# Peptides against a protein of PDB entry 6DSZ, part 289

Target 1, 361 residues: chain A of PDB entry 6DSZ
Amino acid sequence: NYVVTAQKPTAVNGCVTGHFTSAEDLNLLIAKNTRLEIYVVTAEGLRPVKEVGMYGKIAVMELFRPKGESKDLLFILTAKYNACILEYKQSGESIDIITRAHGNVQDRIGRPSETGIIGIIDPECRMIGLRLYDGLFKVIPLDRDNKELKAFNIRLEELHVIDVKFLYGCQAPTICFVYQDPQGRHVKTYEVSLREKEFNKGPWKQENVEAEASMVIAVPEPFGGAIIIGQESITYHNGDKYLAIAPPIIKQSTIVCHNRVDPNGSRYLLGDMEGRLFMLLLEKEEQMDGTVTLKDLRVELLGETSIAECLTYLDNGVVFVGSRLGDSQLVKLNVDSNEQGSYVVAMETFTNLGPIVDMCV

## One batch from the design tools (peptide; made by RFdiffusion4, then SolubleMPNN)

Design b2_p26_4_s2 (from b2_p26_4, 12 letters changed)
Fold by OpenDDE base, seed 4:
Structure b2_p26_4_s2 (fold): chain B 361 residues (1-361), chain A 26 residues (1-26)
Amino acid sequence: as target 1 above (361 residues)
Amino acid sequence: SEEDRKRLKEALAEMEAQKKVDIKEP
């Protein structure tokens, strides 16, 4: 009887920062295939709190705080379409991860999207949106008393959604997405009606964006709107203002992940396929009426890390670089560059032993 | 540009100034 000690997965496929264990604790949550690791961010670094086994590969992991919750809840969707909402509970030394709600959101009919699973949460916690299948947008209404996650589909006319986010500051839940058609890539918005279970016309659209536009970043208030990341360009649009930059430095490698640094969306981290880490800066202009408008966008190279599958800013210039292909890292962003012009210093490296091939013998 | 470096430095300095957790370098 060879007890094959199942090696723990080390490849990171998702990470998120928030207040999961308490309202005051800053947490790092790391998805490693079927495992969720929960850390508290401390002055001494990452303190492990709990490891949770999930029934399947984690495909989506998002923190959200419904109205009246003191701390964040965790939404998880697995690659087998098992959805759950998790809550951290601590009673003295006893730590429990409670399933607040669960459900299977798989459809009997549908073509799984080739670009994989996208899961998003409305900033006002009205719903979860899922792009699982081409031509469908799945909605999970968020209700506090519902232990069973029920979903419905809305038909998308746009069959090839590249990325989608919920926008901030919208009266109704509003999605912004990049899609591809025979004419190229475009950005469109839709309002999501929970009542009618349909899309309404969104506030804006932008036809003929960059051909390789791949990511949508929803920008919080006061700016609002979205950033569209391409291979050659970064664009901002909020319905009233459009701004585009084409920094030559981003052409060298495709940006593959992003993370917001500031709650107001003034700064973002960007990671590319070469492990380059960038800062995207939103320069504000304050108008005489007190309105804040976007003055400019800037991209600055911070340095090099492991190839990020996911990025999350912790605090004090510390960033977790979740890597699938290489070692994950905790890195520090320094105010002053080193002699090589890098602002990045590795604080800790987490060895990636590679993919666990479950060889079913 | 020198101006871009200045803005980056200011942005990075703001991260340190706004810190809630003083994560120590190992």
Scores: peptide ipSAE 0.378, ipTM 0.882, DockQ to the pose 0.851
Fold by OpenDDE base, seed 1:
Structure b2_p26_4_s2 (fold): chain B 361 residues (1-361), chain A 26 residues (1-26)
Amino acid sequence: as target 1 above (361 residues)
Amino acid sequence: SEEDRKRLKEALAEMEAQKKVDIKEP
């Protein structure tokens, strides 16, 4: 009888940084299949705090801070469409993960999207948006007193959504998405009416983006708008300003993940399929009226890491590289490059033992 | 370019300057 000690999952499929354990603590949260690992980021590195078993593979993991909350709440959606909002509570040495709200958001009718589950949270915490099925956008209104996550669907005319985000600085919750039709890929925006449970026309659209446009980054104020990442180009649009770059270096390998470094959206990390780590820089221009506009976009190669499934900036130039295919890493970004021209130094490597095939024995 | 490298260095230096947690290299 080989007691196959169920190896804990080591492949990372999501990571997020925020203030989950307290307002003061910087946390790294790592999704490893059905397991959530919670760390505190310390001067000594990652301190493990709690592991949580989830009732299914974690498909979405997002931190958000509703008005009046002192710390971040965690939204999780599983691949089985179980949604929950989690809160960390500590009472002395007792650590509890409290479910504030839960629900199953599965529809009986709908084609599951081929690009998988997308879950997004409005920056003002008005709603959660879910792209689960083609031609549907699911909305979960965020209400403080509701323990039951109720959702409704809005029909989306665009059947093939590639990626979607909520925009910042919008009076109404506004989504920006890349979609594909027979004419190519396009970017569109919609306002989401909670009252009418419908889409209204968004502030802008961009038809005929790059054919391989795959990711939307919502940019915080003061810039606002979105960045669209393709195979060959990176494009910024905010309704008033359009700027595109086509740095040759990104053509070599597809960008597969991104993470915002700064709260103001001035810097982003980008990871490609070869494990190259880039910095995307938003150069500001201050106008005579005191408005800040985007002057330019820059992409700089930092170095090489494990192939990132997800990236998250921690602090002090430290980045967690969550890898599904390779070893996850904690890396340091140095101000000066090494002899090879790399700004990346591995601080810690977390061995990936491969996909735990849940052999249900 | 040399200018691009300067911008990168400035960006990286800002990360260190804005740090809240002094995560030390092992």
Scores: peptide ipSAE 0.377, ipTM 0.884, DockQ to the pose 0.824
Fold by OpenDDE base, seed 5:
Structure b2_p26_4_s2 (fold): chain B 361 residues (1-361), chain A 26 residues (1-26)
Amino acid sequence: as target 1 above (361 residues)
Amino acid sequence: SEEDRKRLKEALAEMEAQKKVDIKEP
């Protein structure tokens, strides 16, 4: 009996940074198919802490901190619609991953969306939103005492949602989404009423955005609003202010992932299908009344990495590049460019052995 | 532009200045 030790998956399909092990520890969490790897970010690099097997392929992985939690909790949704909220507990040398809540959020009726599973968390931790099926938005209310994740659906009139996020600074949980109809792609907002289990009219909309608008970035306060990333343009809207840029450099390859660097949303990393890494900069303008408004958007090329499936800024200009198609990398952003004009230096490379071809023998 | 490069340099320098974890380059 050759126990073919099934090689561990090496392709990264998600990554997130936060404070999962403690309030003080900076963690990198990496999803590799059914496996969750937990690292502590240290001066010596990534220290492995725990590996967790999940009961399915990880489709969503998000850290969040409910009011009165000392550290982040982890939301996971699998491709089989198993949802859980995980907590890290350590007692001396004993490390436990505790399931605080779980549930299956699969519907018996619904067309799975062609763009896959989207999972988002309200910044104020009031709810989780899921786009699993066309024409449905699933809501999981976040309740501390509930060990069973219960969900309900709200009908979306917009059948072809491309991307969706919760906005920041909203009195009620508010989603912003790009959708497609026969007239093109559009951006719309809805308030989510937990009480009435319905959508209310959101603060703003923008019809006829770029035809290839593919991603929504929710921008924190003080700016608020959202960034919409297309093939040719990057736009900002917050209801009162609209800005658009069309930097020629982004037209060369489709931006496929993003990550926020600053808590205030002043900087973002962008990765494209060619492995180019960009910085998106939000320039502020301080008004006479002390309000901060967005003055301009800028995109700068940092350098080249492996083709990112996901990006996450760690600290000190260090970025984890999670790759599905190539080797994942830990890279450093340098203040000064090299002779080739690159600000990116690879610190560590994690070999991707490719998809485990289940050789059915 | 030269101004854009300056802003990028300032942005990158701020990342180092705001660091909590001094991840050493190998």
Scores: peptide ipSAE 0.383, ipTM 0.886, DockQ to the pose 0.828
Fold by OpenDDE base, seed 3:
Structure b2_p26_4_s2 (fold): chain B 361 residues (1-361), chain A 26 residues (1-26)
Amino acid sequence: as target 1 above (361 residues)
Amino acid sequence: SEEDRKRLKEALAEMEAQKKVDIKEP
């Protein structure tokens, strides 16, 4: 009986960087279908620490740090709506991934959204938000003592949400989302009341955004607000300031992923369907009153990589390019361009042996 | 533009200057 060891999945469908193993360790976490790979980022490159099997295809993977936690916790949602919060524990050489909380968040009724599962975490760790079904926003309150992830639904009037994020710097948890109606695509905000289990009016809205607006980036303080990425334009809005750019270079291919480089949201990486890697730059203007406002947005081409499903900045100009269709890469951003004008150099390539076979387990 | 290249160079230089982990090229 040759036990054909099933080949491990190689196609990447998610990646995140944070401090999961310790407060000091920089980790790269990679989702490959049902498998979670945990690395420590070292001077010698990626050191593997642990591989974890999940009870289904990973659909959402987000690190978050509740107040009083020394290191990040990991939220995972599977395509079968199994949710968990994971903690890394090490005791000497013994490494354990502890489930702090779990639950199934599937509804008996609802139309699964065409844009797939979206999971987001409030920056202040008050709640997790889930867009699973059309016309519903699911909320999981974050409570430290609760081992059971309990969720409730809030009805959305907007049936066709494209993307959603929690905003930064809001007194109440506030979502910003792109939605489509018969009149086009729009951006709206809602405050989420945990007490009343309802939406309140958010701080701002923007009607009639670009028809192909597909992504929302929540911008940290001091800027606040959100960036909306379309096919032809990138827009910023924070309630007080609106700014739009339409760099011709982004029209050539659809931007499909993004990652924040700086904690203050001054720089983002953008990846498109052709494997082009861009830097989005937020230029600050300091006002006489000491307020920081957005002066300008800029997009610069860094170079070419594998087609990114996900991007994550590590440190020292090193970026992990998670690819589903091609080989994943560890790339270095150089200060000086090469002769071809590229700032990107491949450090390591991780062979993708084939598509993620959705093994329905 | 030359100015845009300068800004990008400055942004990339800041990444190197702010590094906590000196990830070496293989």
Scores: peptide ipSAE 0.370, ipTM 0.881, DockQ to the pose 0.823

Design b2_p26_4_s3 (from b2_p26_4, 9 letters changed)
Fold by OpenDDE base, seed 3:
Structure b2_p26_4_s3 (fold): chain B 361 residues (1-361), chain A 26 residues (1-26)
Amino acid sequence: as target 1 above (361 residues)
Amino acid sequence: SEEDRERLKKALAEMQENRKVDIKEP
């Protein structure tokens, strides 16, 4: 009996960095279709800890730390709408991935959105938000004692949501989203009432953004607000301040992924469809009252990598480039550029043997 | 510009200075 060892998936469709195994360990988590790979970031590089099989293709993978947790928890949503919250537990040499909560969040009624599944977590860990279907926003309240993930829907008037995030520094959970209507693309905010199970008016809106605005980045305090990334422009808005840049370099290829480098939101990595890696920099201005405002936005070309499906900054200028179309990479950002003007050096390359097409059996 | 390169250099230097994990270069 030749046990044909099923070829392990190699195409990366998601990656996140955090403290999942312990409060002190820096982890890289990689989603490869139905497989979750867990690494510890060490001085010697990536140390594999565990691989976990999921009940379906991973569509959402987010780390979050509820108040009073010593380490991050992992939220996963599959393409079949199975949701779970996972915890890493180690007891001596025994390593277990424990399901703290689970649920199926599929609706019997609804049109699946063309832009796919979006899952977001409130920065204060009050709720998970899901855009699964057109005209619906699903909310999963986060309760520590609840083993069953219960969800409810709020109706969205905006049928064509492109991207959505929770904002930082909001008294109530507040979403910011790009949507399309017959007049173009727009940005809107809503407060989410858990009590009333409805949307309230958010703090701001921006009508008529760039026609190809595709991504929302929620910016932490002290800046707050959001960055909206388009094909031609990058805009910032926080309700009080608006700033837009149109660097010619981003027009050459569509930005497809982003990752925050630092906790204060001063720097982001951006990846485009040509495998170019950029740094987005938020320049601060300190006001006389001690408030910090955004002075300017800058985009700098770092170099070239594999075409990123996802990016995650680890530490010490090291970035994981998760690729679906090419080889994934561990890259170093150098302080000084090489002779070609690149700040990027490949440390390690992870061969992609091709997309495992999920044959829907 | 030279100013942009110096900003980037500073940003990249801060990443190395503020490191928690001393990931060795190959």
Scores: peptide ipSAE 0.437, ipTM 0.900, DockQ to the pose 0.782
Fold by OpenDDE base, seed 4:
Structure b2_p26_4_s3 (fold): chain B 361 residues (1-361), chain A 26 residues (1-26)
Amino acid sequence: as target 1 above (361 residues)
Amino acid sequence: SEEDRERLKKALAEMQENRKVDIKEP
């Protein structure tokens, strides 16, 4: 009996940065199929802390910090709809990953969305939202004492949701989503009522966005609102202000991932299908009343990396490029470009040995 | 443009200046 030691998965399908191990530690969490890798970001680079085997492929991995928590908790949803909230605990040298809550959120009835699973967390940690099935938005209320993740569905009239996020700075949990109908793609917002288990009218909508609008980025305060990324355009809307740019450089390849660099949402990293890395800049204008408004949007080419499945800014201009198709990388963003005009330097490369083909024997 | 380059340079510099972790370059 040759125990073929199943090769550890190397293809990255998700990454997130936060404070999971402690309030002070900067962590990089990497999802590799069923494997979760936890690193501490140090001056010497990535220090591995723990690896966790998950029951099923990780489909969603998000850090969040409920009120009164000193460190981030981790929400994981698997491709088989197993949900859990994980907490890191360390007692001396003993490291444990505690399941604070778990549940299966699969529905017996529903068409799985062809665009896959979307999982989002309200910035105020009131709920988790899941787009699993067409025409349904699943809500998991976040309760501190609840060990069982219970969910309910809200019916969406919009059957073809492309992407969805929770907005920042909303009194009620508010989603912003791109959807497609026979007339094209549109952006809409809904307030989510936990009490009534329904959608209320959101603060704004934008009909007839770019036909290939594919991603929503929720922008933190002071700007608020959302960025909509298409093939040809990047648009901002917050209900009061609309701004659109169409930088020719983004037309060459589809933007497929993004990551916020700073807490105030003034900078984002964008990755495309060719492995190009961009910075999206939100220029501020301070009004005389102390209000901050968006002055302009800028997109700058930083350089080339492996084709990102996910991006996460660590610190000090260091970015983790999680790749499914190629080698994952740690890259440095330099202040000055090289002779080729690139601001990107590879610091470390993580060999991707390809997908583990589960040979169902 | 030169202005865009300077803006980018400033943005990149701010990332390094505001760092909490001094991740060493190889």
Scores: peptide ipSAE 0.450, ipTM 0.902, DockQ to the pose 0.801
Fold by OpenDDE base, seed 2:
Structure b2_p26_4_s3 (fold): chain B 361 residues (1-361), chain A 26 residues (1-26)
Amino acid sequence: as target 1 above (361 residues)
Amino acid sequence: SEEDRERLKKALAEMQENRKVDIKEP
């Protein structure tokens, strides 16, 4: 009887940073199929705190902090549409992951979207949005006292949503999304009415964006708005300001992931399909009235890493590169480049053993 | 450009200056 010790999954399919274990701790949370790994970021690197087995493959993993919470809560959605909100509790040496709320958000009717599950949280924690099925946007209202996650659907006229985010600084929860129709790809916004359970007209739209526009980044205040990343272009729009760049360097490989470096949204990390790591820079212009506008966008090559499935800026120029196809890495961004012009140095490498091929013989 | 490199250098320096966790290189 060979006890095939089921090897723990090593391929990373999601990562997030925040303050999950305490208000003070900086955490890295890593999704590896059905496994959630929780680390504390320390001066000595990543300290493992807890591993959690989930009842399914993690499809969405997002940290959020509702009003009145001292630390972040974790939203998880599985590939089988099991949703939960998790809280970390420690009492002495006892570490518990508490389910604050749970529910199944599967619909009996709907075509699962080919681009997979998208889950987003309103920055003001009013709702969770889910794109699970074509032509539907699912809303989970966030209520502190509700242990049962209830959802409703709003019909989307736009059947082929590519990516969607909640915008910052909106009076009502507002989504921004890239969609495809027979005329090409477009960006649109909708306000989400919890009361009426419908979409209202959003603040802006941009028709005929780049044909391969694939990602939406919601930009925090003071800039607001969104960045749209394509194959050839990066565009910014906030309703009042539009700016587009087409850096030749991004044409070589598709940008596949992003992560915000700082709370003000002035800098982002971008990872492409070749494992190139970029910095996206938002140049600020201060107006005479004290308003802040976007002056310019810049993209700079930092170096090469493993092919990122997800990126997470930690602190002090340290980045976690979560890889599905290669080894995950902890990398340092240096101020000065090496002789090869790279700003990236690998600090730690986490071996990816690949997919466990269950050879059922 | 040299200007772009200096902006990047500044951006990278600000990451280290604004740190809350002093993650040491191994």
Scores: peptide ipSAE 0.445, ipTM 0.900, DockQ to the pose 0.827
Fold by OpenDDE base, seed 1:
Structure b2_p26_4_s3 (fold): chain B 361 residues (1-361), chain A 26 residues (1-26)
Amino acid sequence: as target 1 above (361 residues)
Amino acid sequence: SEEDRERLKKALAEMQENRKVDIKEP
């Protein structure tokens, strides 16, 4: 009997930063297949707090803070459509991960989308949105007293959604999505009516975006709107303002992940398929009326890392690079570049042993 | 450009200035 020591999964498929263990703690949460690792970010680096086994591969992992919660809650959706909302509780030395709500959100009928599972949370915590199946948008209303995650579907006319986010600063929950039709890729918005369980017309749309537009970033106030990332271009739109850039440097490799650095959405990290790390900068212009508008978009190369599956800014210029294909890294962003022009220094490397092939021999 | 480099330096400096956790370099 070879006890194959079941190697723990090392490939990272998701990461998030927030305040999960307490209001004061900065946490890094890492999804490694069926495992959730919880760290506290400290002056000494990452302190492990808890590892949690999930009943399936983690497909969505998002932190959110409902109104009147002291700390973030964790939404998890598995690849088998098991949804849960988790809360961290500590009582002395006892650490419990409490399931506040759970449910299975699988539909009996539907074509699973080729681009996989997308899960998003309304910034005002009114609902969770799920793109699981083509032509359907699933809504989970968020209610504090609801232990059972109940969902309903809204029909999407747009069958091929590439990416979707909830927008900030909207009176009603509003989604912004990139979709593909026979004419190309487009961006559209819809308001989500919880009452009527339907879509209403959103504030704006942009037809005929870049053919390879792949990601939507919802931008917080004061800018609002969204950034659309393509292969060749990065565009901003908020209904009133449109701005596009086509920096030659992004053409070299496809941007595959992003993370917001600042709460106001002034800076983002971008990672590409070559492991290049970029800063996306939103330059503000203050108008005479005190309104803040987007002046310009800038993309700056920071350096190289492992190929990121996910990125998350921690603090103090420290970034966690979650890699599926290579070693995950904790990296420091320096103010001054090294002799090679890189602003990135590896602080710690986490060896990726590859996929655990459960060879039951 | 030099301007782009200065903008980046400023952005990176602001990350360190606004830090809540003084994560030490190894």
Scores: peptide ipSAE 0.448, ipTM 0.902, DockQ to the pose 0.796

